Peptides against a protein of PDB entry 2FGR. Designs and how they scored, part 34

Target 1, 331 residues: chain A of PDB entry 2FGR
Amino acid sequence: SSVTLFGIVDTNVAYVNKDAAGDSRYGLGTSGASTSRLGLRGTEDLGGGLKAGFWLEGEIFGDDGNASGFNFKRRSTVSLSGNFGEVRLGRDLVPTSQKLTSYDLFSATGIGPFMGFRNWAAGQGADDNGIRANNLISYYTPNFGGFNAGFGYAFDEKQTIGTADSVGRYIGGYVAYDNGPLSASLGLAQQKTAVGGLATDRDEITLGASYNFGVAKLSGLLQQTKFKRDIGGDIKTNSYMLGASAPVGGVGEVKLQYALYDQKAIDSKAHQITLGYVHNLSKRTALYGNLAFLKNKDASTLGLQAKGVYAGGVQAGESQTGVQVGIRHAF

## One batch from the design tools (peptide; aimed at target 1 L40 F331)

Design b2_p16_8_s3 (made by RFdiffusion4, then SolubleMPNN; from b2_p16_8, 10 letters changed)
Fold by OpenDDE base, seed 2:
Structure b2_p16_8_s3 (fold): chain B 331 residues (1-331), chain A 16 residues (1-16)
Amino acid sequence: as target 1 above (331 residues)
Amino acid sequence: SPALEALLEAIRKALA
């Protein structure tokens, strides 16, 4: 049996020019290039091609030293793996987010990421962003000539909110083709939640693709999220992302990503454009900078996610500019 | 986009 301690400490100076009051916010933030984390993982060879594994991972908040505490809510799994693939038990990324967020060139972190995996409807479930689930069983296939898939089910364990009695139930999966420079995936998921104390289904469909041209990588996402409500109508968001990245001088990477969030329930769009640069000082340490522009139209109130500084919304129809400059260290 | 909605609906129907 082997046990590995691992982690990332990513801390930045961040600025956003508008908060909900229209005021600037600035300070020390976390997780601008990668989510800061501390983890333990290990595997045991059981013979015959079978392995047991565990993974415990929690988020680190370097700006305040985890003042709210530490937990393993990023991942807390035990697994069996072999020629059949991998079965995981425990809280983890749901299969759909695990695969489809891989097309986000900003790694679902900082002010630049694709924000489609979101609670668009003020869902009252703990994981209504569609990223992780409690009580999750996941299965991941091996890669067969490029084809791979993942499936998951999370038990609601009779969690209730208002009149909703199956909150937290997840069912979902993806199919993918990963071969050489090409990656493409389709994901489908449903979560049961509550909105306003009433049972609501969060349906999600996501298409992702990327191609590595060597000199540059292109990546894209198409997503629809729909909160199906019995009263008040569906809350539907169509999200689009297109990004490009390129290596710079063997030690750097430049990234440009655009996203559009078409929020149908409020007939309002938000546009996000982010320019990022990562400079590798070593295999473990990097400097980075992100510059993001978010334009809300009409009733849209989205804000950039400058974690540790300001991650709230802005006034309807307002634009926001964000900057992050930081250090990422992996161990 | 109506085209995207149509595509997504078609995919959903095909997978249903």
Scores: peptide ipSAE 0.016, ipTM 0.595, DockQ to the pose 0.012
OpenDDE base, seeds 1, 3, 4, 5: peptide ipSAE 0.007, 0.014, 0.008, 0.015; ipTM 0.486, 0.490, 0.425, 0.507; seed 1 fails the geometry check

Design b2_p16_8_s4 (made by RFdiffusion4, then SolubleMPNN; from b2_p16_8, 11 letters changed)
Fold by OpenDDE base, seed 5:
Formats: sequence, structure tokens, C-alpha cells
Structure b2_p16_8_s4 (fold): chain B 331 residues (1-331), chain A 16 residues (1-16)
Amino acid sequence: as target 1 above (331 residues)
Amino acid sequence: SELLDELLEKIKELLS
């Protein structure tokens, strides 16, 4: 058996030129290149190709020393794995987000990531961004000649919000083909939640693909998120992402990513473009810089996620520019 | 602008 302590501390100086009041925000932020984290994990060989595992991981906020506390909300799983694949019990990334977020060249972190995995409808559930779930059972297949899949179910445990029942229930999965430079996946998920105290289904479909050309990598996402309400109509967002990355000089990586969020319920679009650079000082330490531009049209109020500085929205139709410069250290 | 919707419909058709 083994136990490993691991983590990342990623802290940055961040700036956004507009908040909800139209004022600039700046300061020390967290998780610009990778989410800062502290974790414990380990495995036990049970013989016969069977292994037990555990994983406990929580987010670290370097700017304030976790003033609001520490928890293992990133992942808290126990697992069995073998030739059959892996079964996990506990809070984790849901299978759909685990796989489909992998096509985000900014790793779902900082001011540059694909923001499609979001609570688009003021959902009242704890995980209405579709990223993680409590009470989750998940299964991941082995890779069979490139083909692989993951499935998950989260128990609602009769959680209620307003008149909505079954809040927190998740069912979803993905199928994928991962072979050499090519990756492609289809994910489907449904979560039960509430909006305005009324039962709402959060339906999600995501297509992702990437290809590594060696000299550069291309990646793309297509996603539809639909909060299906019995009253008031559906809140639908179509999100698109296209990104490219390339190694630079053997020690660096440049990333460029564009995303479009077509918010159908408000008939408004937002455009996001991000340029990022990572400079590896070592295998464990990197400097990075991100420059992001978010253009909201019409009633759109999206804001860049400069965690620790400002992650709120802006005034309708306003554009926002964000910058992060920071240090990432892994241990 | 509705390209994704069209794609999704096609996928649904294939999965039906």
C-alpha cells in the first residue's frame, strides 16, 4: 500500500477592468493556471489484479490561507479497480465533466477556461454547474483499443428545495475514443435541481475532440445546457470552444482559446478569447500569464473568473478584460 | 447560430 501527499499552490496577481459597478478590481488571486489543491491519495494491492484506492482532495486559497475553511469537496472517493476498470464511491467530478473538461486547454481554471459548465439559470442546487456531485457512484471502463466510457449516478437522498424533490440526483456518462494523438468524446447528463423553488432538470450534452499534431494541439467543445422548467420556459445555452496550444522553446507553452456562449433565454451572446503562456522553471514550478477578453452582447453579463479578486458579472453588454500573472508550484 | 441545435437533432436521430 502507498499514501501520497500532493498539491498545487497557484497564486497570482490579477486585474479585471470592470466589475458589476464598472470599476476595476485588482489584487492577489488564486488558481490561475491550475486549481490550488491539497490532497491525499493511495492504493492497496489486494492481489489478483484488484486494487483499492482512496482520494481526498480540497481546494487551497493561497491569498487568504483558506480563511473560509478547508474541505475535501474536490474529491473524496474510495475505489476498487482492476481489469474491469474502476468503481468510485464518493464526491467527485461527475463522469461527464471529468472527461469533457479535459478538452479545455486552460484546464477549467483561471480567466481563460471554457465556462460552459455553469449554472446558467440561477439553479438552487449545490452543483448546478454540472462539475461535481455528492453521493456519487461512478464507473470507468478500461481503454479497449481506444474506446472507453464512464458512467455515474448520484443519489438525491430526498433533498428538496421549495416544491422540488430529488434535488442533486445526477445521471450521466460519456463514451470516448482515445488513441494516440486523437481524442473524441460524447457526454450526456441530467441533474435534478430547482429554480425559483420549482423542479428543474439540468440537461447537458457535450461533444469534445482534440488532436495533437506534435507541434501544436487543437481542441474543441460543443455543449448545450438546458434548464428545463415546467413554468417559464427552458433556459438554454449553447457553448462553443476552439483552442490551440503549442510548445515554445522546450520550456514554455502558449495557448489561445476562443469560446462563444449563446444564451438563448436572453437572446444574448458572449465572446471570450484568452491568450495564455506558461513558462516552466522546473518540472514542478512554473510562471504563467493569462490575458482574457470577454465581450458581452445585449443582456449578457458574464464575467471572467479571476478567483480571489473578482468572479462576478458585469453590466449588461459590457466587455471585460482580465489579466493574471502568477506562480504555480506542484508538490 | 443554430448549428449546434442541428447537430444535436442529428445525434438524437441516430440514437433513436
Scores: peptide ipSAE 0.019, ipTM 0.576, DockQ to the pose 0.011
OpenDDE base, seeds 1, 2, 3, 4: peptide ipSAE 0.015, 0.015, 0.016, 0.018; ipTM 0.537, 0.547, 0.552, 0.552

## One batch from the design tools (peptide; aimed at target 1 T4 L5 R284 F331)

Design b2_p17_1 (made by RFdiffusion4)
Pose (drawn by RFdiffusion4):
Structure b2_p17_1 (pose): chain A 331 residues (1-331), chain P 17 residues (1-17)
Amino acid sequence: as target 1 above (331 residues)
Amino acid sequence: SFSTGLSDLTALVSAAL
């Protein structure tokens, strides 16, 4: 049995060459290499291989001292685990995002990550980026011979927005194979939401794979996200990502990631290339840099996510360059 | 651990201030 207080403070200077008005922005931001966080977790041995766990974690914003208030929105769970796997109750990453975001070499944070888990259709639900859910129950199997799976159901509790009376419902899961160097997963999920007050399903299918050769790792993601309005119409986006990472000189790591976002509703594509470098001063402390280039075509207005500096859109068809340099400290 | 994590958090808060 044990109890652990933990966290990460990851703060950076960041710059983007354009915002929605075309002006540059720079400042002090956060979470460029890992999401800054504070949390408390524990595991209690109940005997016979059965364990009880808890986990409370919230995001830290070092640039403004969590001015909007601290919370445990990253994870707030209690669980039982054993030879049967693990059951968790509480807000957390849904199983599809928990497993599939592991294929993103930029840890789903900073200006470099895969942007597929986003609210492509301006859905009105609390978590229309498909990442986390309130009122979540999840089951995770053990890994037998490399095979493993996860399933989750989040209750809508009759949350109503317009014609949608089940906003926030999540049903989803994944199957996967993980043997150390090789990992592959297929995730499928549906959420209930509303767009402009009209009931809408958010359907998501995601495939991810990676192989760690030791001298380098190759990783990729494919995703279709479809917001399908009940009365007709859809906003569909296909997202693709391929990346590689390699250790450099003991202590160092280089990462490169290319992504494409095909936004069918506006018949427009965006392409992104991101180079990253991590220099470890210790196991807990790293300096890092990220450089990203995002090219929008046609009506696309996607922007790089320089958290704490600028994470909005850009003018249609514009390219945007961004940089983050910072320090990550885990404790 | 809890005690080590509390000590590290206190040190970080103090340095920030």

Design b2_p17_1_s1 (made by RFdiffusion4, then SolubleMPNN; from b2_p17_1, 11 letters changed)
Fold by OpenDDE base, seed 2:
Structure b2_p17_1_s1 (fold): chain B 331 residues (1-331), chain A 17 residues (1-17)
Amino acid sequence: as target 1 above (331 residues)
Amino acid sequence: SLAEGLAELAAILAALA
């Protein structure tokens, strides 16, 4: 068997012009271009085309040296793979997020990403953003002439919050077509959670597509998230994203992404626009800059996710501007 | 339900096309 140590250290100087009190925040932040991480992985060839694998990955917080500790909450899986595809056991990205976040040109990280994968309803479950799950079994198909799929189920293990007794259960999957410059995917998921101590279903549907024209790439997402509550009505959000990226001078990449979050339960919209630039000093090291603008309307209180500096909301109807400038190093 | 979500998404796509 082989064991590989790997990771990313991504640290930035970040600024946001408004917090929840209307004051500016600035300082040293983490994970502006990619999530900082430390991991161990390995594979064993079992013969006959069968392989065993393991993957352990945790987040690194370079600004404070992991003052809150280290864990493997990003991924902790054992797997079998072969001509049939791959089966994984353990905490991981759920299949829907693993596939559909790939259309986010900001890699679901920093102040510029698509923020649709979110806990929109004050859900009390640990993973009510729909990104990862505990107690997960996942299966991924091979690619068959472009067609591929992934499926997952997470056990609730009778976790109870208030009167809800199935918290943490996940079922979901995607179908996709990946061939040459084209990628397109449809994802469906349901999670069991609690809101106000009452059983709630988090339903999610996401459509993603991208096309690489060589000179530029276009990418888009359409998502609906619905928290179905027994009392108080559904909390529904429709999220839209459109982005473009282009190589610059052989060593750089420019990105522009727009997102709209239509928060139906509060009849309020938020608009996000982000300009990003990455400058590759090598295959492992890059400089980057992000400039993001978030406009909340009406009762919307969304904030940009300047991790390590400020990731909270703003006052209702307020706009927020954010900047990140940093270094990413992969090993 | 997931089926209802699919129908709503289809309607959104149709409106955006």
Scores: peptide ipSAE 0.015, ipTM 0.551, DockQ to the pose 0.012
OpenDDE base, seeds 1, 3, 4, 5: peptide ipSAE 0.009, 0.009, 0.009, 0.009; ipTM 0.499, 0.499, 0.488, 0.433

Design b2_p17_1_s2 (made by RFdiffusion4, then SolubleMPNN; from b2_p17_1, 13 letters changed)
Fold by OpenDDE base, seed 4:
Structure b2_p17_1_s2 (fold): chain B 331 residues (1-331), chain A 17 residues (1-17)
Amino acid sequence: as target 1 above (331 residues)
Amino acid sequence: SLEEGLAELKKILEELA
């Protein structure tokens, strides 16, 4: 048996030129290159190819020392694994997000990531961004000649909001092909939630692919998220992402990513473009910088996620520029 | 420069918008 303590402390100086009032925000932010975290994990060999595992992981907020507390909301799982794959019990990334966010060159954090995994409809569920779930059972297959899959189900445990029942129930999965330089995946998920106290299904379909050319990597995502409401019509968003990354001088990586969010319910688009650079000082320590530009059209009010500084929206139709410069240290 | 690059990217984005 083994137990490993691990973590990342990622803290930055961040700036956005506009908040909801049109004012700039700046200060010390967190998780610009990787989500800051503290965790424990371990495995036990049970013999016969069977292993038990545990994983406990929470987010660290270096700017205020976790003033709001610490929890294991990132992951709190126990698992069995073997030739059959892995079964996990506990809060975790849902299979769809676990796989499909891997195509995000900005690691699903900071001001540059793909923001498609979002609560687009003021959903009242705790995890209506489609990223994680409570009460989750997950299964991941081994890789069979490149082919792999993951499936998950989260119990609602009769949670209700307003007249909505089954809130928090998740069912979803992905199929993928991962072989050498190529990765491609299709994910489908449905989550039960509530909007305005009324039952709503959050349906999600995501296609992702990447190819590593050695000198550069290309990555893309296509996603549709639909909050299907019984009353008021569907809230649908089509999200698109295309990114490229390349190693620089053996010690750095440059990344460029574009995303389009076509918000059908408000007939409005948002465009995001981000340039990032990571400079490795060592295997464990890096400096990084992110530059992001977000253009909202019409009624769109999306904001860049400068965690710890400002992660709210902007005025409708406004553009936002964001900068993060920081240090990432892994242990 | 980084600033010039960002400005260019902004222009491209505005044109695509």
Scores: peptide ipSAE 0.010, ipTM 0.449, DockQ to the pose 0.015
OpenDDE base, seeds 1, 2, 3, 5: peptide ipSAE 0.008, 0.009, 0.007, 0.007; ipTM 0.465, 0.493, 0.380, 0.475

Design b2_p17_1_s3 (made by RFdiffusion4, then SolubleMPNN; from b2_p17_1, 12 letters changed)
Fold by OpenDDE base, seed 1:
Structure b2_p17_1_s3 (fold): chain B 331 residues (1-331), chain A 17 residues (1-17)
Amino acid sequence: as target 1 above (331 residues)
Amino acid sequence: SLAEGLAELAEILAALA
């Protein structure tokens, strides 16, 4: 058996030029290049190619020393793995987000990531962003000549909100082809939630692809999220992302990513453009900088996610500029 | 459709349970 302690401490100075009042915000933020985390993981060889595993991981907030506490909400799984793949029990990334966020060149954190995995409809469920689930059972296949898949189901445990009686139920999965420089995948998911105390299905379809040319990588996402309300019209968002990254001088990486969020329920678009640079001081320590522009049109109020500084919205139709400069250290 | 895909996923998950 083995047990490994691991983590990342990522802390930055962040600035956004507008909040909901039109004022600037600045200060010390967290998780600009990678989510700060502390984790424990291990495996036990059970013989015959079977292994047991555990993984416990929580988020670290370096700016306040986890003043609100520490938990294992990032991942808390026990697993069995072997030639058949891996079965996991416990809170984790849902299979769809685990696979499809891998195409985000900004690692699903900071001011630059693809923001499609979002609660678009004021869903009342705790995980209505479609990223993680409680009470989750997941299965991941081996890779068969490039082909692989993942499936998940989360129990609602009869959780109710208003008249909704299955809040937190998740079912979803992906199919993928991962071979050499090419990755492509399709994910489908449904999560049951509530909006305004009424049962709502959060349906999600996501297509992702990337290709590594060696000198550069291209990556893309196409996503539709639809909150299907029992009463009232659907709340639909189409999200698009295209990004490129390239190594710089063997010590750095430059990234450029564009995203479009077409919010159909309010007939409004938001455009996000982010330029990022990571400078590796070592294998474990990096400096980074992110510059992001978010242009809201019409009734759109999206804000950049400068965690620890400001992650709220802006006034309708306003643009926001964000900057993060920080240190990432892995152990 | 999405619904059909989810139904197929549900069947697979049920078979794995």
Scores: peptide ipSAE 0.018, ipTM 0.449, DockQ to the pose 0.013
OpenDDE base, seeds 2, 3, 4, 5: peptide ipSAE 0.015, 0.009, 0.009, 0.009; ipTM 0.564, 0.555, 0.538, 0.527

Design b2_p17_1_s4 (made by RFdiffusion4, then SolubleMPNN; from b2_p17_1, 12 letters changed)
Fold by OpenDDE base, seed 2:
Structure b2_p17_1_s4 (fold): chain B 331 residues (1-331), chain A 17 residues (1-17)
Amino acid sequence: as target 1 above (331 residues)
Amino acid sequence: SLEEGLRELAEILAALA
């Protein structure tokens, strides 16, 4: 058996020009390039190609030293793996987010990421952003000539919010083709939640693709999220992303990503564009900078996620500009 | 100040958008 301690500490100086009051916010933020984390993982060879594994991972907040505590809410799994693939038990990324966020060139963190995996409807469930789930069983296939898949089910354990009695139930999965420079996948998921105390289904469909041309990588996402409500109508968001990245001078990477969030329930769009640069000082340490612009139209109130500084919304129809400059260190 | 620098960068980006 083996046990590995691992982690990332990513801390930045961040600025956004507008909060909900129209005022600027600035300070020390976290997780601008990668989510800061501390984890333990290990494997045991059981013979015959079978392995047991565990993974415990929690988020680190370098700006305040985890003042709110530490937990393993990023991942807390035990697994069996072998020629059949991998089965995981425990809180984790749901299969859909695990696969489809991989097309986000900003690694689903900081002010630049694709924000489609979101609670668009004031859902009352703990994980209504569709990223992780409690009580999760997941299965990942091996890669068969490029083809692979993942499936997951999370038990609701009769969690009740208002009249909703199955909150937290997840069912979902993806199919993918990963071969050389090409990656493509389709994900489908449904979560049960509550909105206004009423049972609501969060349906999600996501298509992702990327191609590495050597000199540059292109990546894209198409997503629809629909909170199906019995009363008040559905809350639907169509999210689109297109990004490009390129190596710079052998030690750097530049990234440009655009996203559009078409929020149907409020007939409003938001446009996000982010320029990022990462400079590797070593295999473990990097400097980075992100510049992001978010334009809300009409009733849209989206805000950039400058974690540790300001992650709230803005006034309807307002634009927000954000900057992050930070250090990422992996160990 | 650092704040001023960050603001300037933000303003530049906003102007380009």
Scores: peptide ipSAE 0.037, ipTM 0.640, DockQ to the pose 0.019
OpenDDE base, seeds 1, 3, 4, 5: peptide ipSAE 0.008, 0.020, 0.007, 0.009; ipTM 0.490, 0.521, 0.406, 0.529

Design b2_p17_2 (made by RFdiffusion4; failed a check: the pose's geometry)
Pose (drawn by RFdiffusion4):
Parts: C-alpha cells; structure tokens; sequence
Structure b2_p17_2 (pose): chain A 331 residues (1-331), chain P 17 residues (1-17)
C-alpha cells in the first residue's frame, strides 16, 4: 500500500508568427513537453491480489497561478484492480484516447502533437474533443500474451441541448497488442452531442501503431472523426500522423512528426511538421524545444496550440510557425 | 513525487478494521 503526491511544472517561452489577425504573439506559456499537473493517488492492497485505488489530478497553469481555479478535471477516479484487470469510476481519459494518444510522440501537448482529438464540428458538449468524459465507468483487461483491451461507458444523465437529450454519452473501446517494442491499437467510439442545437453523433475510429527499434522509434496514427447530425449532414475529418524519435547522446532525444488533417466539410487540408528536442538534466528535469510549421490550404484556419500564449486559429489558408522553449520538472 | 507513509498507514488500518 502507498499514497503519492505528485506533479509536473512545465513552463516555457513561446512564439507564433501569426494569430487570427495576422499579428505575432509571444509570451510565457505552459505544458510544452508534458502537461503540467498536480495530483494525489494511492493503492491499497486488500489481499488475494485485489487492490483499491484512487487518483485525483488537475492541470497546473504556472504562467497565471491557476487564475481560473484549481480542479481535478484530468482524472478523479476510484478503482478496484486484480487478476481480472481494473474497473475505474470517475472522470478520466476515455479508453480510446488513453490508449491511442500514446502513439503521439509529443505526448498530446504543446505545439507539436496530433490534433485528431479535437472538436472539429463545434459540438456543444463538454468533451467534444473525445479526450475525457464525465460520469465514466471503464474496464481494462490484463495483458495476456500481448493482447489487451479497454472499454468505457459514460452516462449522459439526460443533459439536454436543443433536440439532444443525451449530451455527453460515451460508448467506446479498443483492442490492442503490446509486447514491449511493438504496439498496435484500434479504437472505436461514439459520443452524443449537439451542433447548433441539433442532435448529433460524434463517431470516431482510430488506428495506431509503433515499433521501438531502440536506436529509434517509429509511430503513427490514423483517425476518422464524423459528426453526423440526426436530421442529415455531417462534418467528417480524416487525420493522419507519422513520427519518429531517437535518443541522442545519452540524456538527449530528438522527435519529428508529420500530420495531415483533411477537413471534408470545408474541402480543405492542413499539413504540419514538428521538430522537438528534449535534454534531460535528470530523470525529473528536462529542458526542451519545439519548432512547428502548420500549413493551411484553402478554407482551413487551424492554429498551433501554444498553451498560455496563443492557441486560436489563423486566417484561412495561412501558414503559421511556432516555437516553444522551456523546462519540465516532475515531482 | 512524495510518499505519504503516515497517511498510507492510517488508511490501511481503517480498511483492515
């Protein structure tokens, strides 16, 4: 049995060459290499291989001292685990995002990550990026011979927006193979939501794979996200990502990631290339840099996610360059 | 990361009671 207080403070200076008005922005931001966080967790041995767990974790914003108030929105769970696997109750990453975001070499944070888990259709639900859910129950199997799976159901509790009376419902899961160096996963999910007050399904299928050669690791993601309005119409986006990472000189790591976002509703594509470097001063402390270039074509207005500096869009068809340099300290 | 041994011991005692 144990109890652990933990966290990460990851703060950076950041710059983007353009915002929605075309002006540059720079400042002090956060979470470029890992999401800043504070949390408390524990595991209690109940005997016979059965364990009870809890986990409370919230995001830290070091640039403004959590001016909007601290919360446990990252994870707030209680669980039972044993030889049967693990059951969790509470807000958390849904199983599809928990497993599939592990293929993103930029840890789903900063200006460099895969942007597929986003609210492509301006859905009105609390979590229309498909990342986390309120009112979540999840089951995670053990890993037997490399095979493993996860399933989740989140209750809508009759949350109503317009014609949608089940906003926030999540049903989803994944199957996967993980043997150490090789990992592959397929995730499928549906959420209930509304767009412009009209009931809409958010359907998501995601495939991810990686191989760690030791001298380098190759990783990739494919995703289709479709917001399908009940009365007809859809906003469909296909997202693709391939990346590589390698250790450099003991202590160092280089990362490169390319992504493409095909936004069918506006018949437009965006392409992104991101180079990252992490220099470890210790196991707990790292300096890092990220450089990203995002090219929008046609009506696309996607922007780099420089958290705490600028994470909005850009003018249609514009390219945007961004940089983050910072320190990550885990405790 | 900080271990909290006294808290862990108190919780364990409560659970076994």
Amino acid sequence: as target 1 above (331 residues)
Amino acid sequence: SFALPDLAAALHTLVTS

Design b2_p17_2_s1 (made by RFdiffusion4, then SolubleMPNN; from b2_p17_2, 12 letters changed; failed a check: the pose's geometry)
Amino acid sequence: EVELPELAARRRAELLA

Design b2_p17_2_s2 (made by RFdiffusion4, then SolubleMPNN; from b2_p17_2, 10 letters changed; failed a check: the pose's geometry)
Amino acid sequence: EVELPELAAALAAELAA

Design b2_p17_2_s3 (made by RFdiffusion4, then SolubleMPNN; from b2_p17_2, 10 letters changed; failed a check: the pose's geometry)
Amino acid sequence: EVELPELAAALSAALKA

Design b2_p17_2_s4 (made by RFdiffusion4, then SolubleMPNN; from b2_p17_2, 12 letters changed; failed a check: the pose's geometry)
Amino acid sequence: EVELPELAARRAAELAA

Design b2_p17_3 (made by RFdiffusion4)
Pose (drawn by RFdiffusion4):
Structure b2_p17_3 (pose): chain A 331 residues (1-331), chain P 17 residues (1-17)
Amino acid sequence: as target 1 above (331 residues)
Amino acid sequence: SSLLSDAVDNAVSDFLS
């Protein structure tokens, strides 16, 4: 049995060459290499291989001292685990995002990550990016011979927005194979939401795979996200990502990631290339840099996510360049 | 209470290191 207080402070200077008005922005931001966080977790041995766990974790914003207030919105769970796997109750990453975001070499944070888990259709639900859910129950199997799976159900509790009376419902899961160097997963999920006050399903299918050669790792993601309005119409986005990472000189790591976002509703594509470098001063402390280029075509207005500096859109068809340089410290 | 006290001490030590 144990109890652990932990966290990460990751703060950076960041710059983007344009915002929605076309002006550059620079400043002090956060979470460029890993999401800054504070948390408390524990594991209690109940005997016979059965364990009880808890986990409370919230995001830290070092640039403004969590000016909007601290919370445990990253994870707030209690669980039982054993030879049967693990059952968790509480807000957390849904199983599809928990497993599939592991294929993103930029840890789903900073200006370099895969953008597929986003609210493509301006859905009105609390978590229309498909990442986390309130009122979540999840089951995770053990890994037998490499095979493993996860399933989750989040209750809507009759949350109503317009014609949608089940906003926030999540049903989803994944199957996967993980043997150390090789990992592959297929995730499928549906959320209930509303767009402009009209009931809408958010359907998501995601495939991810990676192989770690030791001298380098190759990783990729494919995703289709469809917001399908009950009365008709859909906003569909296909997202693609391929990346590679390699250790450099003991202590160092280089990462490169290319992504494409095909936004069918506006018949427009965006392409992104991101180069990253991590220099470890210790196991707990790293300096890092990220450089990203995002090219929007046609009506696309996607922007790089320089958290704490600028994470909005850009003018239609514009290219945007961004940089983050910072320090990550885990404790 | 003792596990929480140890966890706090470890977290402060890791942070300042």

Design b2_p17_3_s1 (made by RFdiffusion4, then SolubleMPNN; from b2_p17_3, 13 letters changed)
Fold by OpenDDE base, seed 3:
Order: structure tokens, then sequence, then C-alpha cells
Structure b2_p17_3_s1 (fold): chain B 331 residues (1-331), chain A 17 residues (1-17)
């Protein structure tokens, strides 16, 4: 049996030129390159190729010392694994987000990530961004000559909001091909939630692919998220991402990523472009910088996620520029 | 699972339309 204490402390100085009032915000932020975290994990060899595992992980907020407390909401799983793959019980990334966010060159964090995994419809469920779920059972296959898959189901436990029942139910999965420099995946998911106290289905389809050319990596995502409401019509967003990364001088990495969010319900688009650089001082410590531009059109009000400084929206049709410069330390 | 199958069918139909 093993138990490992692990974590990341990622803290930055961040700036955005516009908040909801049109004013700039700046200060000390968190999780610009990787999400800051504290965790415990371990495995037990049960013999015959079977292993038991546990994983407990919570987010760390270095700027305020976790003033709001600490929990294990990032992951709290027990698992069995072997030649059959892995079964997990507990709160975790849902299989679709776990796989499809891997194509995001900004690691689904900071001001540069693909923001398609979002609550696009003021859904009232706790995890209406489609990233994690409570009461989750997940299964991940081994890799069979490149082919792999993951499936998950989260129990709603009869949670209700307004007249909506089954809130929090998740069903989803992905199929993938991962072989050498190539990765490609298709993910599908449905969550039960509520909007305005009425039952709503959050449907999500995501296609991802990447190819590592050695000197550079290309990555892309195509996603549709649809909140199916009984009243008021569907809220649909089509999200697109294309990114490239390259190693620099053996100690650094440069990243460039573009995303388009076509918000159909408001007939409005948002464009995001981010340039990032990571400089490895060691295997565990890095400096980084991110520069992001978000251009909202028409009724779009999206904001960059400068966690710890400002993560709210902007006025309709306004553009936002964000900067993060920080230190990431892993232990 | 019927829910997943239904979701898949709905997405397929939407993509085809």
Amino acid sequence: as target 1 above (331 residues)
Amino acid sequence: DALLAEALARFAAELAS
C-alpha cells in the first residue's frame, strides 16, 4: 500500500482591463497555469493484477489561504483497477470532460482555456458546466491498440429544483483513439438540471483531436452544448477551438490557442485568443505568462477567468484583455 | 442505457438537420 501527498501551488499577478462596469481589475490570482490543489492518493496491490485506489483532492487558493475552507470537491474517489481498466466511485471529472479537456493546451485553467464546458443557460444545477459530478460511477477501459473509452453515470438521488426532478443526473462517455502522436475522441453527455425552476436537459457533444509533430503540437475541439428547455426554446452554443504548442529551448513551451463561441440563443459570438509561455526552472517549478484577448460581439458578455482577481462577465459587446504572470510549484 | 441512446439519437438527428 502507498499513500502520496501531492499538490500544486500556482499563484499569479493578474490584470483584466474591463469588468462588468468597464473598470480594470488587478491583483493576486490563483491557478493560471494549473489549478492549485492539495491531494492524497494511494494504491493497494490486491494481487492478481487487481489494485485498489483512493484519491482525495481539493482546490487551494493561495491568494487568501482558502478563506472559504477546504474540501475534496475536485476528486474524492475509491477505485478498483486491473487488466479490465478502472472503476471509480465518487465525485470526479465526468468522463467526457476528463478526456475532451485534454485537448485544451491551457489545461482547462487560467485565462486561456477553452471555455466550452460552461453553464450557458443559467442552469441551477451545481455542476451545469459539465465538468464534474457528485454521486458518480465511472469506468475507463484499457487502451486496446489505441482504442479506449470511458463511461459515467451520476445519481440524482431525487434532487429537485422548482418543479424539476432528477437534477444532477449525468450519463455520458467517450470513445477515443490514442496512438503515438495522434489522439482523437468523441464525447457525448446529458445532464438533468433546471432553468428557472423548470426541468432542463443539458446535452453535450464534443469532438477533439491532436497531433504531435515533435517540433509542435496541434490540437482542436468542436463542441455543441444544448440546454433543452420546456419553455422558452433551446439554448444552444457551438464552440470551436484550435491551438498549437511548441517546446522552446528545452526548458520552455509556447502556446497559442483560438476559440470561437457561437451563442445561438442570443445570436452572438465571442472570440478568444491566448498566447502563453511556460518556463521550467525545474521539474517542479515553473514561471509562466498568459496574454488573452476576448472579443464579445452583439449581446455576448463573456469574461476571461482570472481566478482570484475577476472572473465575471463584461458589458454586452465589449472586449476584454487579460494578463497573468505567475509561479507554479508542484510537490 | 436508454438515456444515452436517446441522447445520441437526438444529437445525430440534430447534426443531420
Scores: peptide ipSAE 0.014, ipTM 0.506, DockQ to the pose 0.012
OpenDDE base, seeds 1, 2, 4, 5: peptide ipSAE 0.009, 0.007, 0.008, 0.000; ipTM 0.459, 0.436, 0.447, 0.281

